# Ledger of designs, part 51: peptides against a protein of PDB entry 8YVU

Target 1, 39 residues: chain A of PDB entry 8YVU
Amino acid sequence: PQLCYILDAILFLYGIVLTLLYCRLKIQVRKAAITSYEK
Target 2, 160 residues: chain B of PDB entry 8YVU
Amino acid sequence: TWLTVLKKEQEFLGVTQILTAMICLCFGTVVCSVLDISHIEGDIFSSFKAGYPFWGAIFFSISGMLSIISERRNATYLVRGSLGANTASSIAGGTGITILIINLKKSLAYIHIHSCQKFFETKCFMASFSTEIVVMMLFLTILGLGSAVSLTICGAGEEL

## One batch from the design tools (peptide; aimed at target 1 A33, target 1 (a further copy) L25 A32)

Design b2_p24_2_s1 (made by RFdiffusion4, then SolubleMPNN; from b2_p24_2, 17 letters changed)
Fold by OpenDDE base, seed 4:
Structure b2_p24_2_s1 (fold): chain B 39 residues (1-39), chain C 160 residues (1-160), chain D 39 residues (1-39), chain A 24 residues (1-24)
Amino acid sequence: as target 1 above (39 residues)
Amino acid sequence: as target 2 above (160 residues)
Amino acid sequence: as target 1 above (39 residues)
Amino acid sequence: LLLLLLSLLLLRELEELVKKLIEL
């Protein structure tokens, strides 16, 4: 049971990191789309 | 263009593969450090006694690293060599994951047998702990498999 | 303890889904960048 | 101890790779 909580913490951290990366990438897509539309 | 995207994804997948391998290695190291597996009666930790988490994680890590290196070397003269290295890395990663799954299945089987026979003994705690570790390793192995399969698809896509 | 395992499974699934979404988004960013470069 | 050192080295390499991946 204690190991399960540790795994949860690791997976949670991984999920947060991936979410941040996804958000960054989404912002980049939007910026690229805007730049392509202004041209 | 698609190839460039696949390459960048391949690098990410390779990193994920290495990370998964490192986590498996960390778990193996923690288990070996916290538990003197040699003093544990029974075959519950037989996979750990064999050092599987260590050599398996190393093998998987090497495969991921080779994939990343192959992707980064985008030199025109190295394109063919890079493709070969990526393919070899994907195969190595897939093999490593297969070995991990086999070991996880073995460990899970031992835990299940032990849980069924000695549910009321102090060994039940050790069996539960071993089951938890095996489940964790299984999840990590599935993540590694996903990365290796993705790398293989990327490599195969470059060959086509 | 059972709840912890369920949480692990959910977090694991979330991690896989996020990874797939990240890959898709990365492909989209690159496609958008290429389309902007060809214009 | 050697395994721990190797693990730390691998973690460091992974961190560098992740940083490079974020910058791209």
Scores: peptide ipSAE 0.515, ipTM 0.831, DockQ to the pose 0.066
OpenDDE base, seeds 1, 2, 3, 5: peptide ipSAE 0.496, 0.494, 0.502, 0.507; ipTM 0.814, 0.816, 0.816, 0.812

Design b2_p24_2_s2 (made by RFdiffusion4, then SolubleMPNN; from b2_p24_2, 14 letters changed)
Fold by OpenDDE base, seed 3:
Structure b2_p24_2_s2 (fold): chain B 39 residues (1-39), chain C 160 residues (1-160), chain D 39 residues (1-39), chain A 24 residues (1-24)
Amino acid sequence: as target 1 above (39 residues)
Amino acid sequence: as target 2 above (160 residues)
Amino acid sequence: as target 1 above (39 residues)
Amino acid sequence: LILLLLTTLLYKELEQEVRKLIEL
């Protein structure tokens, strides 16, 4: 049971990190699209 | 463009917050349906006795709904309302986390006192089950708080 | 312990979905960067 | 767009679950 809780914590942290990376990447795509439209 | 990104993120965060709130309510309802908390001896379900799943879910739901409405109507008064609701939800989430931590400590203490590793008693099973549910609720509350804080930052950015 | 395993399964599924979304978004960023460089 | 679709789907599922909970 303790190992299961540790796994949950790791998976949760991984989910948060991936969400942040996804948001950053989405912002980058939008910035690139704007820069392309202003040219 | 940043505003458009933030708006889409705001809607997503609002939906996530509402979803988190609903999951918390579902867990609360399941616990109330399976266990008569009033007849359980001790403070194992102190978070449930305090009504945290209910009020916490309401605050998160309201915050999420206001965020979605604010995005749709793009009105200054709604932005302020959403910011206020998100702030309130963040405070509620923090309070909920505190209550859950206290509940976890009590539950763990109960398990230790009753030597639940040696005796498979119904009380030990209930304490273990309570601990597991409280941990799940803690994770959901952290997610809800994260969404509420993110929405608050987005709303504050729109006011500047 | 059984609830912990259920949570692990949900978090694992969430992690997979986020990874797929991240990969798709990364491909979009690369495409946008290429289009911006060709101008 | 995919994120919007996912958010919209999640929102609809949530609304349905809320409705089910209110009806219970």
Scores: peptide ipSAE 0.512, ipTM 0.821, DockQ to the pose 0.034
OpenDDE base, seeds 1, 2, 4, 5: peptide ipSAE 0.502, 0.495, 0.517, 0.476; ipTM 0.816, 0.816, 0.824, 0.800; seeds 4, 5 fail the geometry check

Design b2_p24_2_s3 (made by RFdiffusion4, then SolubleMPNN; from b2_p24_2, 14 letters changed)
Fold by OpenDDE base, seed 5:
Structure b2_p24_2_s3 (fold): chain B 39 residues (1-39), chain C 160 residues (1-160), chain D 39 residues (1-39), chain A 24 residues (1-24)
Amino acid sequence: as target 1 above (39 residues)
Amino acid sequence: as target 2 above (160 residues)
Amino acid sequence: as target 1 above (39 residues)
Amino acid sequence: FLLLILSTLLLRELQEEVRKLLEL
């Protein structure tokens, strides 16, 4: 049971970090698409 | 561009709030169906006895629905209505979090007092189960409150 | 305990999906950068 | 606030995945 809660916390933190990275990457893709359209 | 981004964010936040409310309601109904909370001794299920999963879910659902409707109709009166509903839902969420924290403290205290070395004792199982459900509901309530607050800020920004 | 394991399974699945999406997005950013360099 | 943004972003991704599944 205690190991399960620790795993939940680790997985939650991992999910947060991945979400931040995904958002940053998505913003970069959008900026690249806008720059390509202006050219 | 900024307004269109904010609008998409508002719709998303509304959907998130509705989803959170539905999940909270589902948890509440499952707990009520599996456990006769009225026959459970102690305050382990105080949040459930207070009906938080039900009224909290209703408030969040109404707030989310109003936010979506406000965004779709783009009417000033709907923005005010949505802002009011989001504010009410934020207050309800804050109250719910407080109740859940109190319930969690009671559940943890119960587990500590009964020295739950024997996991198979019915009392220890019930206390553990209650703690797990309360933690889940706390997470859902925090998500719901966050969506409601975000929608409230967006609505307030549209009124200015 | 059983609920904790269910949550772990959901979080794990979510982490896998996010990782796949991140990889796809990273590939798209790289392709966009290459196309921008060829112009 | 950062956790809220993250939770909202997570839900956005979930919603976008659901939308993709529905368009399929």
Scores: peptide ipSAE 0.525, ipTM 0.810, DockQ to the pose 0.101
OpenDDE base, seeds 1, 2, 3, 4: peptide ipSAE 0.471, 0.465, 0.506, 0.487; ipTM 0.803, 0.806, 0.816, 0.821; seed 3 fails the geometry check

Design b2_p24_2_s4 (made by RFdiffusion4, then SolubleMPNN; from b2_p24_2, 18 letters changed)
Fold by OpenDDE base, seed 2:
Structure b2_p24_2_s4 (fold): chain B 39 residues (1-39), chain C 160 residues (1-160), chain D 39 residues (1-39), chain A 24 residues (1-24)
Amino acid sequence: as target 1 above (39 residues)
Amino acid sequence: as target 2 above (160 residues)
Amino acid sequence: as target 1 above (39 residues)
Amino acid sequence: LLLLLLSTLLLKELEELVQQLIRL
């Protein structure tokens, strides 16, 4: 049971990090699309 | 700039793969150090008896290292090598998942057979512990497989 | 304790999905960059 | 113990990579 909680913590942290990275990448794609539309 | 970002992401995936491999090795070594699996009757630790934590971790580590090296050197031959290693690691991961699922089923069956309502029985405790470790290893293996597949897709995308 | 394992499974699935989405987004960014370089 | 040390080193590298990705 304690190992499960440790795994949950690791997976949760990983999920947060991936979400942040995904959000950043999505913002970058949007910025690139806007820049391509202004040219 | 984007290629450098992609390269860093691939490196990150490689590092995560290596980390996953190391965690699997750590779990394997801890289990082997605490428990004499050879003296345990039954298939509760079949994945450990098969040496999965060791070979699985090696495959993931090699895949991750090759990915990192391929990214750092930016050489076409290394990309192909990394792609091959990632493919091999993906196959190894799939095999490992299969073994772990089988082990999990056996462990669960063992728990059911012994009607492990009393957690304090040594056999039930061992079976529960084994199940927990196997589940953790399964998750790590799937994470490693995910990273290897991701690296493979990224490498294939660079070759196209 | 069983709830912990369920949470692990959900977080794990989420991590896989995010990884796939991230890869797809990354490929899109690469394609956009290539198309911008050919113009 | 060596494996733990190696794991900690890998974690540090991962953290550095994440930090670099955040700064990018």
Scores: peptide ipSAE 0.528, ipTM 0.826, DockQ to the pose 0.100
OpenDDE base, seeds 1, 3, 4, 5: peptide ipSAE 0.470, 0.504, 0.500, 0.520; ipTM 0.812, 0.811, 0.821, 0.807

Design b2_p24_3 (made by RFdiffusion4)
Pose (drawn by RFdiffusion4):
Structure b2_p24_3 (pose): chain A 39 residues (1-39), chain B 160 residues (1-160), chain C 29 residues (1-29), chain P 24 residues (1-24)
Amino acid sequence: as target 1 above (39 residues)
Amino acid sequence: as target 2 above (160 residues)
Amino acid sequence: CYILDAILFLYGIVLTLLYCRLKIQVRKA
Amino acid sequence: FVLFIVATILYFETKKEVDELVAI
């Protein structure tokens, strides 16, 4: 009954999860590009 | 096989360490700049007053930089420094967790007994704001500490 | 406030959809 | 909100590296 930031609290978790998943995907793709471009 | 997986998956831990160090500065500067932290009737601030946002800001930052640079450049003396910085960050997080827990204990002791019936917007909006902020910081610190301890136990993997 | 929260509430949907598309594309690769 | 800006930047950087991987 006192909404706004209570619903806005889970959005910070959503942001953290996405900002970490993109970093992990970028590092993984960079490693895959390095391993595939060597030969 | 846990050692190999932890070794090959290393620099993301440094990414999340440096994300924690960077997001700790913004909260610390805003909270310590918007209003004085020594004239609170409920003495709500028990973590920002102890320097915790500025105690592990350029502390986790150095541990994340060393861990990131470790795979980028395999320096002779950087490997030794990376383990020390990881274990010092593990200790700093261990202390931060307990100080943040006693900050939650005091904030709940303030809001719990006759200070404000039901939710906020009666007399102590800052008490609920500080409680929510510290809870978010505690969760983020747990996330940072778990990755710091995982990197600390991955980095040695050998005698000395 | 509430509407401001709603404007950034669907940005996560599109962001996750593009993230899944990138994942499927890189799996194909 | 800042985390979504950072996620967008990371999306465009990741998209370029995925295009380079597909090109290889």

Design b2_p24_3_s1 (made by RFdiffusion4, then SolubleMPNN; from b2_p24_3, 17 letters changed)
Fold by OpenDDE base, seed 5:
Structure b2_p24_3_s1 (fold): chain B 39 residues (1-39), chain C 160 residues (1-160), chain D 39 residues (1-39), chain A 24 residues (1-24)
Amino acid sequence: as target 1 above (39 residues)
Amino acid sequence: as target 2 above (160 residues)
Amino acid sequence: as target 1 above (39 residues)
Amino acid sequence: LLLLLLTTLLFKELQELVEELIRL
C-alpha cells in the first residue's frame, strides 16, 4: 500500500513535468510558425 | 506574442480544471454506485452524503467552462468583457477549491479520530476506503488550485 | 489499496498519452524548423 | 433516479471536455 502511494506520487510528478514540457514545446511550435509566417 | 501564449495556457488550465472536476465527479459516482452511503453508519462519508463531490465538481467545471468561453470570445472589441469574465471565473474557481479543502480537512479529521486498529473489520475497511478517497480528493484539489492560481495570474496580466 | 492501483493505472495511461502527444509535437517542431531553414 | 440523471449530465460534460481537448 505505501509503495502504491509512492508510485502514484512519482506518476503524478511525471505527469506535471510532461505537461510543462508539452506546453514549452507547443510555445516553440507557435514561435516557429509565427517566424515562418513573417518570412 | 506573450499574451497569446498566456491565453493558450489559460485555455489549457481551464480544460485541466474541468477535467479535474470530472474526475472528482466520476469518483463520487463510483463511490455512490458501489457503496450505499445512506446505510453506512458514522460520518466517515459525510462529505459524500452531502453530495459535495458532485456539486463541488459541477461548480469547478462551470468555472473552468466560463474561463474557456471567455478566452474564446476574446475579441478586440470585447477585451473588457473578456477580462471581467476571466476574473469572475478565476474567483469562482478559487472559491470552489477553498470549499473542497475545507471538506477534505473535515474528512481527514474524522478519519484520524476513527483510526481503526482492526483492519479486517468492515468498519475499518470503510474507514481505509474513505481515507483513500480523501487523499485522491486532496490531490485533485491541489491540481485545481494550481490551475485557478495560473488563471488568476493570466487574468491579472491582461488587466495590467 | 485497490483504489491506489486504479489511480496508478489512470496516471500511467495519462503519462503514455502525454508522451505520445509530446513526441508528435516534437516531430512538428522539427518539421517547422526544417521548413524555416529551407526558406 | 436523481443519481442516474446526475451521472448522465456528468457524462455529457465529460464528452464535451474531451471534444474540446481534442480540438486544442
Scores: peptide ipSAE 0.513, ipTM 0.814, DockQ to the pose 0.047
OpenDDE base, seeds 1, 2, 3, 4: peptide ipSAE 0.491, 0.453, 0.511, 0.492; ipTM 0.802, 0.800, 0.815, 0.810; seeds 3, 4 fail the geometry check

Design b2_p24_3_s2 (made by RFdiffusion4, then SolubleMPNN; from b2_p24_3, 17 letters changed)
Fold by OpenDDE base, seed 3:
Structure b2_p24_3_s2 (fold): chain B 39 residues (1-39), chain C 160 residues (1-160), chain D 39 residues (1-39), chain A 24 residues (1-24)
Amino acid sequence: as target 1 above (39 residues)
Amino acid sequence: as target 2 above (160 residues)
Amino acid sequence: as target 1 above (39 residues)
Amino acid sequence: LLLLLLTTLLYRELEELVKKLIEL
């Protein structure tokens, strides 16, 4: 049971980090699309 | 551009916040239905006795709904309302986390005192179950707080 | 203990979905960068 | 667009769940 809670914490942290990376990447895609449209 | 990105993210964050609130309500209702909290000895369910699943879920739901409405109507007054609601939800989430941590400490202390070698004793099972539910609620509350803070930052960026 | 395992399963599934979304978004960023370089 | 569709669907399902919960 203690190991399960540790795993939950690790997976939760991983989920947060991936969400932040996804948001950053989405912003980059949008910036690239805007720069392409202004040309 | 950035605002359009943030707007799409706001809707997603609002939906996530509402979903988190609903899950918290579901857990609260399940616990209330399965466990007669009033007859449970000790403070194992102090967060439930305080009504946290109910008021916390309401605050998160209102915040999420206001965020979605603000995004749809694109009105300045709704943006301010959403910002206020998101701030209130963030405060509520922080308070909820504090209550849940206190509940976890009490639950863990209870498990330790009763030296739950006999997992099949009703008291040990209830304490373990309570701890698990409180941990799940804590994770959901952290997710809700993260969404509310993100929405607040987005709303503040629009006012600027 | 059983609830912990259920949470682990949900978090694991969430992590997989986020990873797939991240990969798709990364491919989009690469495509946008290539299109910007050809101009 | 797909994410918007998914978010809209999730929102609808959530609204329905909330309505069901209120009726309970």
Scores: peptide ipSAE 0.501, ipTM 0.812, DockQ to the pose 0.032
OpenDDE base, seeds 1, 2, 4, 5: peptide ipSAE 0.466, 0.478, 0.501, 0.459; ipTM 0.803, 0.805, 0.823, 0.802; seed 5 fails the geometry check

Design b2_p24_3_s3 (made by RFdiffusion4, then SolubleMPNN; from b2_p24_3, 15 letters changed)
Fold by OpenDDE base, seed 2:
Order: sequence, then structure tokens, then C-alpha cells
Structure b2_p24_3_s3 (fold): chain B 39 residues (1-39), chain C 160 residues (1-160), chain D 39 residues (1-39), chain A 24 residues (1-24)
Amino acid sequence: as target 1 above (39 residues)
Amino acid sequence: as target 2 above (160 residues)
Amino acid sequence: as target 1 above (39 residues)
Amino acid sequence: LLLGILTTLLLKELEKLVEELIRL
């Protein structure tokens, strides 16, 4: 049971980090798209 | 267009908030149906006694619905309304997390006091079950808060 | 204990989905960067 | 039961949205 809770915490942290990275990448894609449209 | 993709993502986030709210409500309802929280000694279920699953679910549901409506109507006034609702939901989520952490601490303290080495004692089982539910609710609340914050950032970006 | 395992499964699935989305977004950013460099 | 149905509908919508996001 303790291992399960530890796994939950690790997976949760991983999910948060991935979400943040995804948001950052999305912002980069947006900036790239805007720059391509202004050309 | 990227704007359409963003709009779809906002809608997705709104749906995720509603789903999170529904899950929290389901957990709250299940706990209330299975356990009479009023008869449980101690503050193990303090978050449930405070009605957090209910009001938290309502706040997240409203935030999600407003986000979806804002995206569908594409009106500037709705964006502001959604931003306000998402901000309120974020505050509610933060408060909920705080309450859940306090409840978790109390539950853990209860487990330690009773030296729950034997899982078969009814009190220890209830405390463990409460702790598990509180942890799940905490995770759901953090997910809901994350979605609300994301929607708030998206809404702020549209105003900008 | 059962709830913990259910949560683990949900978080694991969420992590996989986010990873796939992140990879796709990263590929899109790379494609956009290559297209901007050829201009 | 209504809550379960609603949850299932929401899950289906979420799945569709994810599929659309994947196709994009």
C-alpha cells in the first residue's frame, strides 16, 4: 500500500511537469506560427 | 488556425474541469452514502463535514461551463466572465487543497495515535479509508486547479 | 488500497497521453522551425 | 445512474476531443 501511494505521487508530479512542458511547447508553436504569418 | 486549436484546448480544459468536478461529487456522494460522517469520532472526515466535495465540484463545474460557453460564443464579455470564474475556481481549489492537507494530517495523526499495525481494527480501517479518499480528492483538486489556472492564462492571453 | 491502484492507472494513462501529445507538439515545432529556416 | 451516464458522456466527449487533437 505504501508503494502505491509513492507511485501516485511520482505519477502526479510527472503529469504536472508534462503539462507545463506541453504548455511551453504550445506557446513556442504559437510564436512560430505568428512569426510565419507576419512574413 | 492556431486560434481554433487553442479554442479546442480551452474546451478540453473546460470539459476536464467538469469531469473533475463530477468525480469529486461522485466521491463525496459515495462517502456520504456509505459512511455516516457525523458518527465518526474525530476530524478524519473534516473535509467532508465541510462539504468540500459538493462546493468544490460546483465551483469547478461552473468554471468549466463558463469556459466552454465563452469559447463557443467567442464574445469578449464572456472571456472576461470566464476569466473571473476561473480565478474564483482557482481560489476555491487552493482553499480545498489546504483543507484536504489539514484533513490528511489529522488522519495520519489519528493512525499514528492508534498504532494501526493491525488493519482489521474498525477504527484503523476507517482512518485508512478516509486517508485514501482524502488523497484522491487532493489529487483531483490539484488537477482541477491546474485546469482552472490554465484556462485563466488562456483567457488572459485572449484579452491581451 | 484498491483506490490507490485505480488512481495509479488513471495517472499512468494520463501521463502516457500527455507524453504522446508532447511528442507530437515537439515534432510540429521542429517542422515549423525547419520551414522558417528555408524561407 | 444519471451521474454515471453524464460522466460517460463527458468521457466520450473528452475522447473525441483528444482524437481531434491527435488528428490535428
Scores: peptide ipSAE 0.504, ipTM 0.815, DockQ to the pose 0.098
OpenDDE base, seeds 1, 3, 4, 5: peptide ipSAE 0.469, 0.504, 0.496, 0.525; ipTM 0.811, 0.809, 0.813, 0.810; seed 5 fails the geometry check

Design b2_p24_3_s4 (made by RFdiffusion4, then SolubleMPNN; from b2_p24_3, 18 letters changed)
Fold by OpenDDE base, seed 4:
Structure b2_p24_3_s4 (fold): chain B 39 residues (1-39), chain C 160 residues (1-160), chain D 39 residues (1-39), chain A 24 residues (1-24)
Amino acid sequence: as target 1 above (39 residues)
Amino acid sequence: as target 2 above (160 residues)
Amino acid sequence: as target 1 above (39 residues)
Amino acid sequence: LILLILSLLLLKELEELVKQLIQL
């Protein structure tokens, strides 16, 4: 049970990191789309 | 270039695979160090007794390394080699998952047989702990397989 | 303890979904970059 | 200890790769 909580913490951290990366990537896509629209 | 980005991604995936394998190995080693599995009555840790965390992690690590090496060597002959290495990595990951699933089933069966309603019983605690570790190992193996499959897809896409 | 396992499963699923979404988004960014380069 | 060092090295390399990916 304690190990489960540790795993949860690791998975949670991983999820946060992935979410941040996803957000950054999404922003990049939006920027690329805007740049493509202005040409 | 697209290829450069893909290459960086493949390298990242390969590193992730190796890391996953290392974490699995660490978990296996910790379990073996903390628990004298030989003194535990029952087959709860049969997978650990078989050395699965060790050899499984090694195989997975080798597979990840091969995948990375295959990606790094940017020679035309290596495209085929890369695909081969990534395929081997995927197979290794799949095999690992299969073994872990078998172990998990065995562990769960053991917990069920002992009717572990009282979590405070040492045997039930050990069985639960074993199950937790196996689940963690399974998770890590799935992540490794995911990376290997991703690498394989990237390699296959480079051949087309 | 059972809640911990459920949380692990949810977090794991979330991680997989995020990874897939990230991959899709990355492919989209790449396609957008290629399209912008051909222009 | 060697495994731990290797793990840390791999983690660092992964972090660097992630940073490069973010800069891309």
Scores: peptide ipSAE 0.510, ipTM 0.822, DockQ to the pose 0.099
OpenDDE base, seeds 1, 2, 3, 5: peptide ipSAE 0.494, 0.493, 0.509, 0.540; ipTM 0.815, 0.811, 0.812, 0.820; seed 5 fails the geometry check

Design b2_p24_4 (made by RFdiffusion4; failed a check: too like the target's own chain)
Pose (drawn by RFdiffusion4):
Structure b2_p24_4 (pose): chain A 39 residues (1-39), chain B 160 residues (1-160), chain C 29 residues (1-29), chain P 24 residues (1-24)
Amino acid sequence: as target 1 above (39 residues)
Amino acid sequence: as target 2 above (160 residues)
Amino acid sequence: CYILDAILFLYGIVLTLLYCRLKIQVRKA
Amino acid sequence: IVFLYFIVATILYFRTKTQVEKLL
């Protein structure tokens, strides 16, 4: 009954999860590009 | 096979360490700049007053920088410094967790007994704001400390 | 406030959709 | 601060998309 930031609290978790998943994907793709471009 | 998986998966832990260090500065500067932290009737601030946002800000940052540079450049003396910075950050997080827990204990002791019936917007909006902020910091610090301890136990993997 | 939260509430949907598309594309690669 | 995370996630998406394009 006192909404706004209570619903906005889970959005910070959503932002953290996405901003870590994109970093993991970028590092993984960079490693895959390095391993595939060597030969 | 745990050691190999932890070794090959290393610099993302430094990414989340530096993300914790960077996001800790913004909260610490905004909270310590918007209003004085020594004239609170409920003395709600028991973590920002102890320097915790500025106690592990350039502390986690150096551990994350060393962990990132470790795979980028395999320096002779950088490997030794990375383990020390990881274990010092593990200790700093261990202390931060218990200081943040006693900050939650005091904030709940303030809001619990006759200070404010039901939710906020009666007399102590700052008390609920500080409680939510500290809970978000505690969760983020747990996330950072778990990665810091995982990197600390991955980095040795050998005698000395 | 509430509407401001709603405007950035769907940005996560599109961001996750593009993230899944990138995942499927890199799996094909 | 959540809006800043979304900007950072968009930047990371475009950088990852460029790397996947070069890999293809």

Design b2_p24_4_s1 (made by RFdiffusion4, then SolubleMPNN; from b2_p24_4, 14 letters changed; failed a check: too like the target's own chain)
Amino acid sequence: FVLILFLVTTLLFKETEELVRKLL

Design b2_p24_4_s2 (made by RFdiffusion4, then SolubleMPNN; from b2_p24_4, 16 letters changed)
Fold by OpenDDE base, seed 5:
Structure b2_p24_4_s2 (fold): chain B 39 residues (1-39), chain C 160 residues (1-160), chain D 39 residues (1-39), chain A 24 residues (1-24)
Amino acid sequence: as target 1 above (39 residues)
Amino acid sequence: as target 2 above (160 residues)
Amino acid sequence: as target 1 above (39 residues)
Amino acid sequence: LVLILGLLTTLLLKETEELVRKLL
């Protein structure tokens, strides 16, 4: 039972970190696309 | 380009806040439908007795909606309104977190005192269930607060 | 306890999906970067 | 998923706008 709550916290943190990384990557893709259109 | 990115982030944050509010309302409604909190002895459901899922969800929903509207309408008055609503929602979120932490402490203390080894005991089951719901609401409140703060910062940046 | 396990399952699934999306996006960024260097 | 999230966001925005129009 305690392991479930710990796992939940870890998965939640992982989800937040992945979301942030995904946002960063999406911004990079957009910047790359804009730079490609300006050339 | 940076303004367009910020705008998309604001929209996403607003949607996240509304979603958080809806989930909190759903949990509140389910708990109210399944359990008569008024008949539950003790402070196990103190956050529910205080109506936090309802008023907290309303504040987050209003803040999210105002943020989204402010983003769509390039009107200075809407930006100010959104900033005010986001600030209010941030304060409400902070208060909600405090209430939830207090409730969590009480629930944990109750579980500890009654040595809830048998999950099938009605009191222990209710305390455990309350603790789980409070933890879920705490996480949702933290997410809502994060979105509201982010929207507040974005709105403040537009006014400068 | 059962709710915790359900939440863990949802978060785990979400984490897997996000990881797959992140990997796909990372591959796209790399492809875009390579195409930009070849021009 | 980003597209779905964008679509959901657009739908929520539309509903929000309609709600605001009803309130004003």
Scores: peptide ipSAE 0.479, ipTM 0.805, DockQ to the pose 0.039
OpenDDE base, seeds 1, 2, 3, 4: peptide ipSAE 0.481, 0.474, 0.496, 0.492; ipTM 0.804, 0.801, 0.809, 0.809; seeds 1, 2, 3, 4 fail the geometry check

Design b2_p24_4_s3 (made by RFdiffusion4, then SolubleMPNN; from b2_p24_4, 17 letters changed)
Fold by OpenDDE base, seed 4:
Structure b2_p24_4_s3 (fold): chain B 39 residues (1-39), chain C 160 residues (1-160), chain D 39 residues (1-39), chain A 24 residues (1-24)
Amino acid sequence: as target 1 above (39 residues)
Amino acid sequence: as target 2 above (160 residues)
Amino acid sequence: as target 1 above (39 residues)
Amino acid sequence: LVLILLLLTLLLFKETEELVRKLL
């Protein structure tokens, strides 16, 4: 159980990091789309 | 341009596969170092007893390396070789998943038999820990298989 | 403990979904970069 | 930022390649 909670914490941290990366990438895609639309 | 993108994706997938293999190997090594699997009663660690974390990690590492080498040398024969290696690694990954599922079932059965209401009991803790590790290894194996399959598809796409 | 395993499964599924979304988004960024380079 | 991510991905790839080379 404690190990499971540690694993959950690691997976949760991983999920947060992935979410942040995804958000950054999404912002990049939107910026790229905006720049392509302005051309 | 698309070939360069695919190449970069193949390299990335190969790296991901190697990384997954390394993580699996690390987990396997940690489990083997912390737990005397030989002294654990039952088949809770059957996947570890079978050495799956080691050979599975090796297969995934070889597949990833071959993919990177194939992509780097840009030789048609190497593309075919990489495709073959990725296919072999995918088969190995599938076999590993099967072994891990069997181990997981045994671990779950052990937990159920011991009526592990009190997780503070050493046996219940070990069974739970084993289950967690096996689940992690299963997930890593699925990720490795996904990478290998993706590389295989990319390689097959280059041959077409 | 069962809740922990369920949480692990959910977090894992979330991780897979995020990875797939990240890959798709990365492909979109690459496509957008290619289209911007061709202009 | 895409360039930075690309560079970061390349750096990670290079580090991984170096790690793989060290392991081989």
Scores: peptide ipSAE 0.475, ipTM 0.811, DockQ to the pose 0.046
OpenDDE base, seeds 1, 2, 3, 5: peptide ipSAE 0.487, 0.502, 0.544, 0.485; ipTM 0.808, 0.809, 0.832, 0.807; seeds 1, 2, 3, 5 fail the geometry check

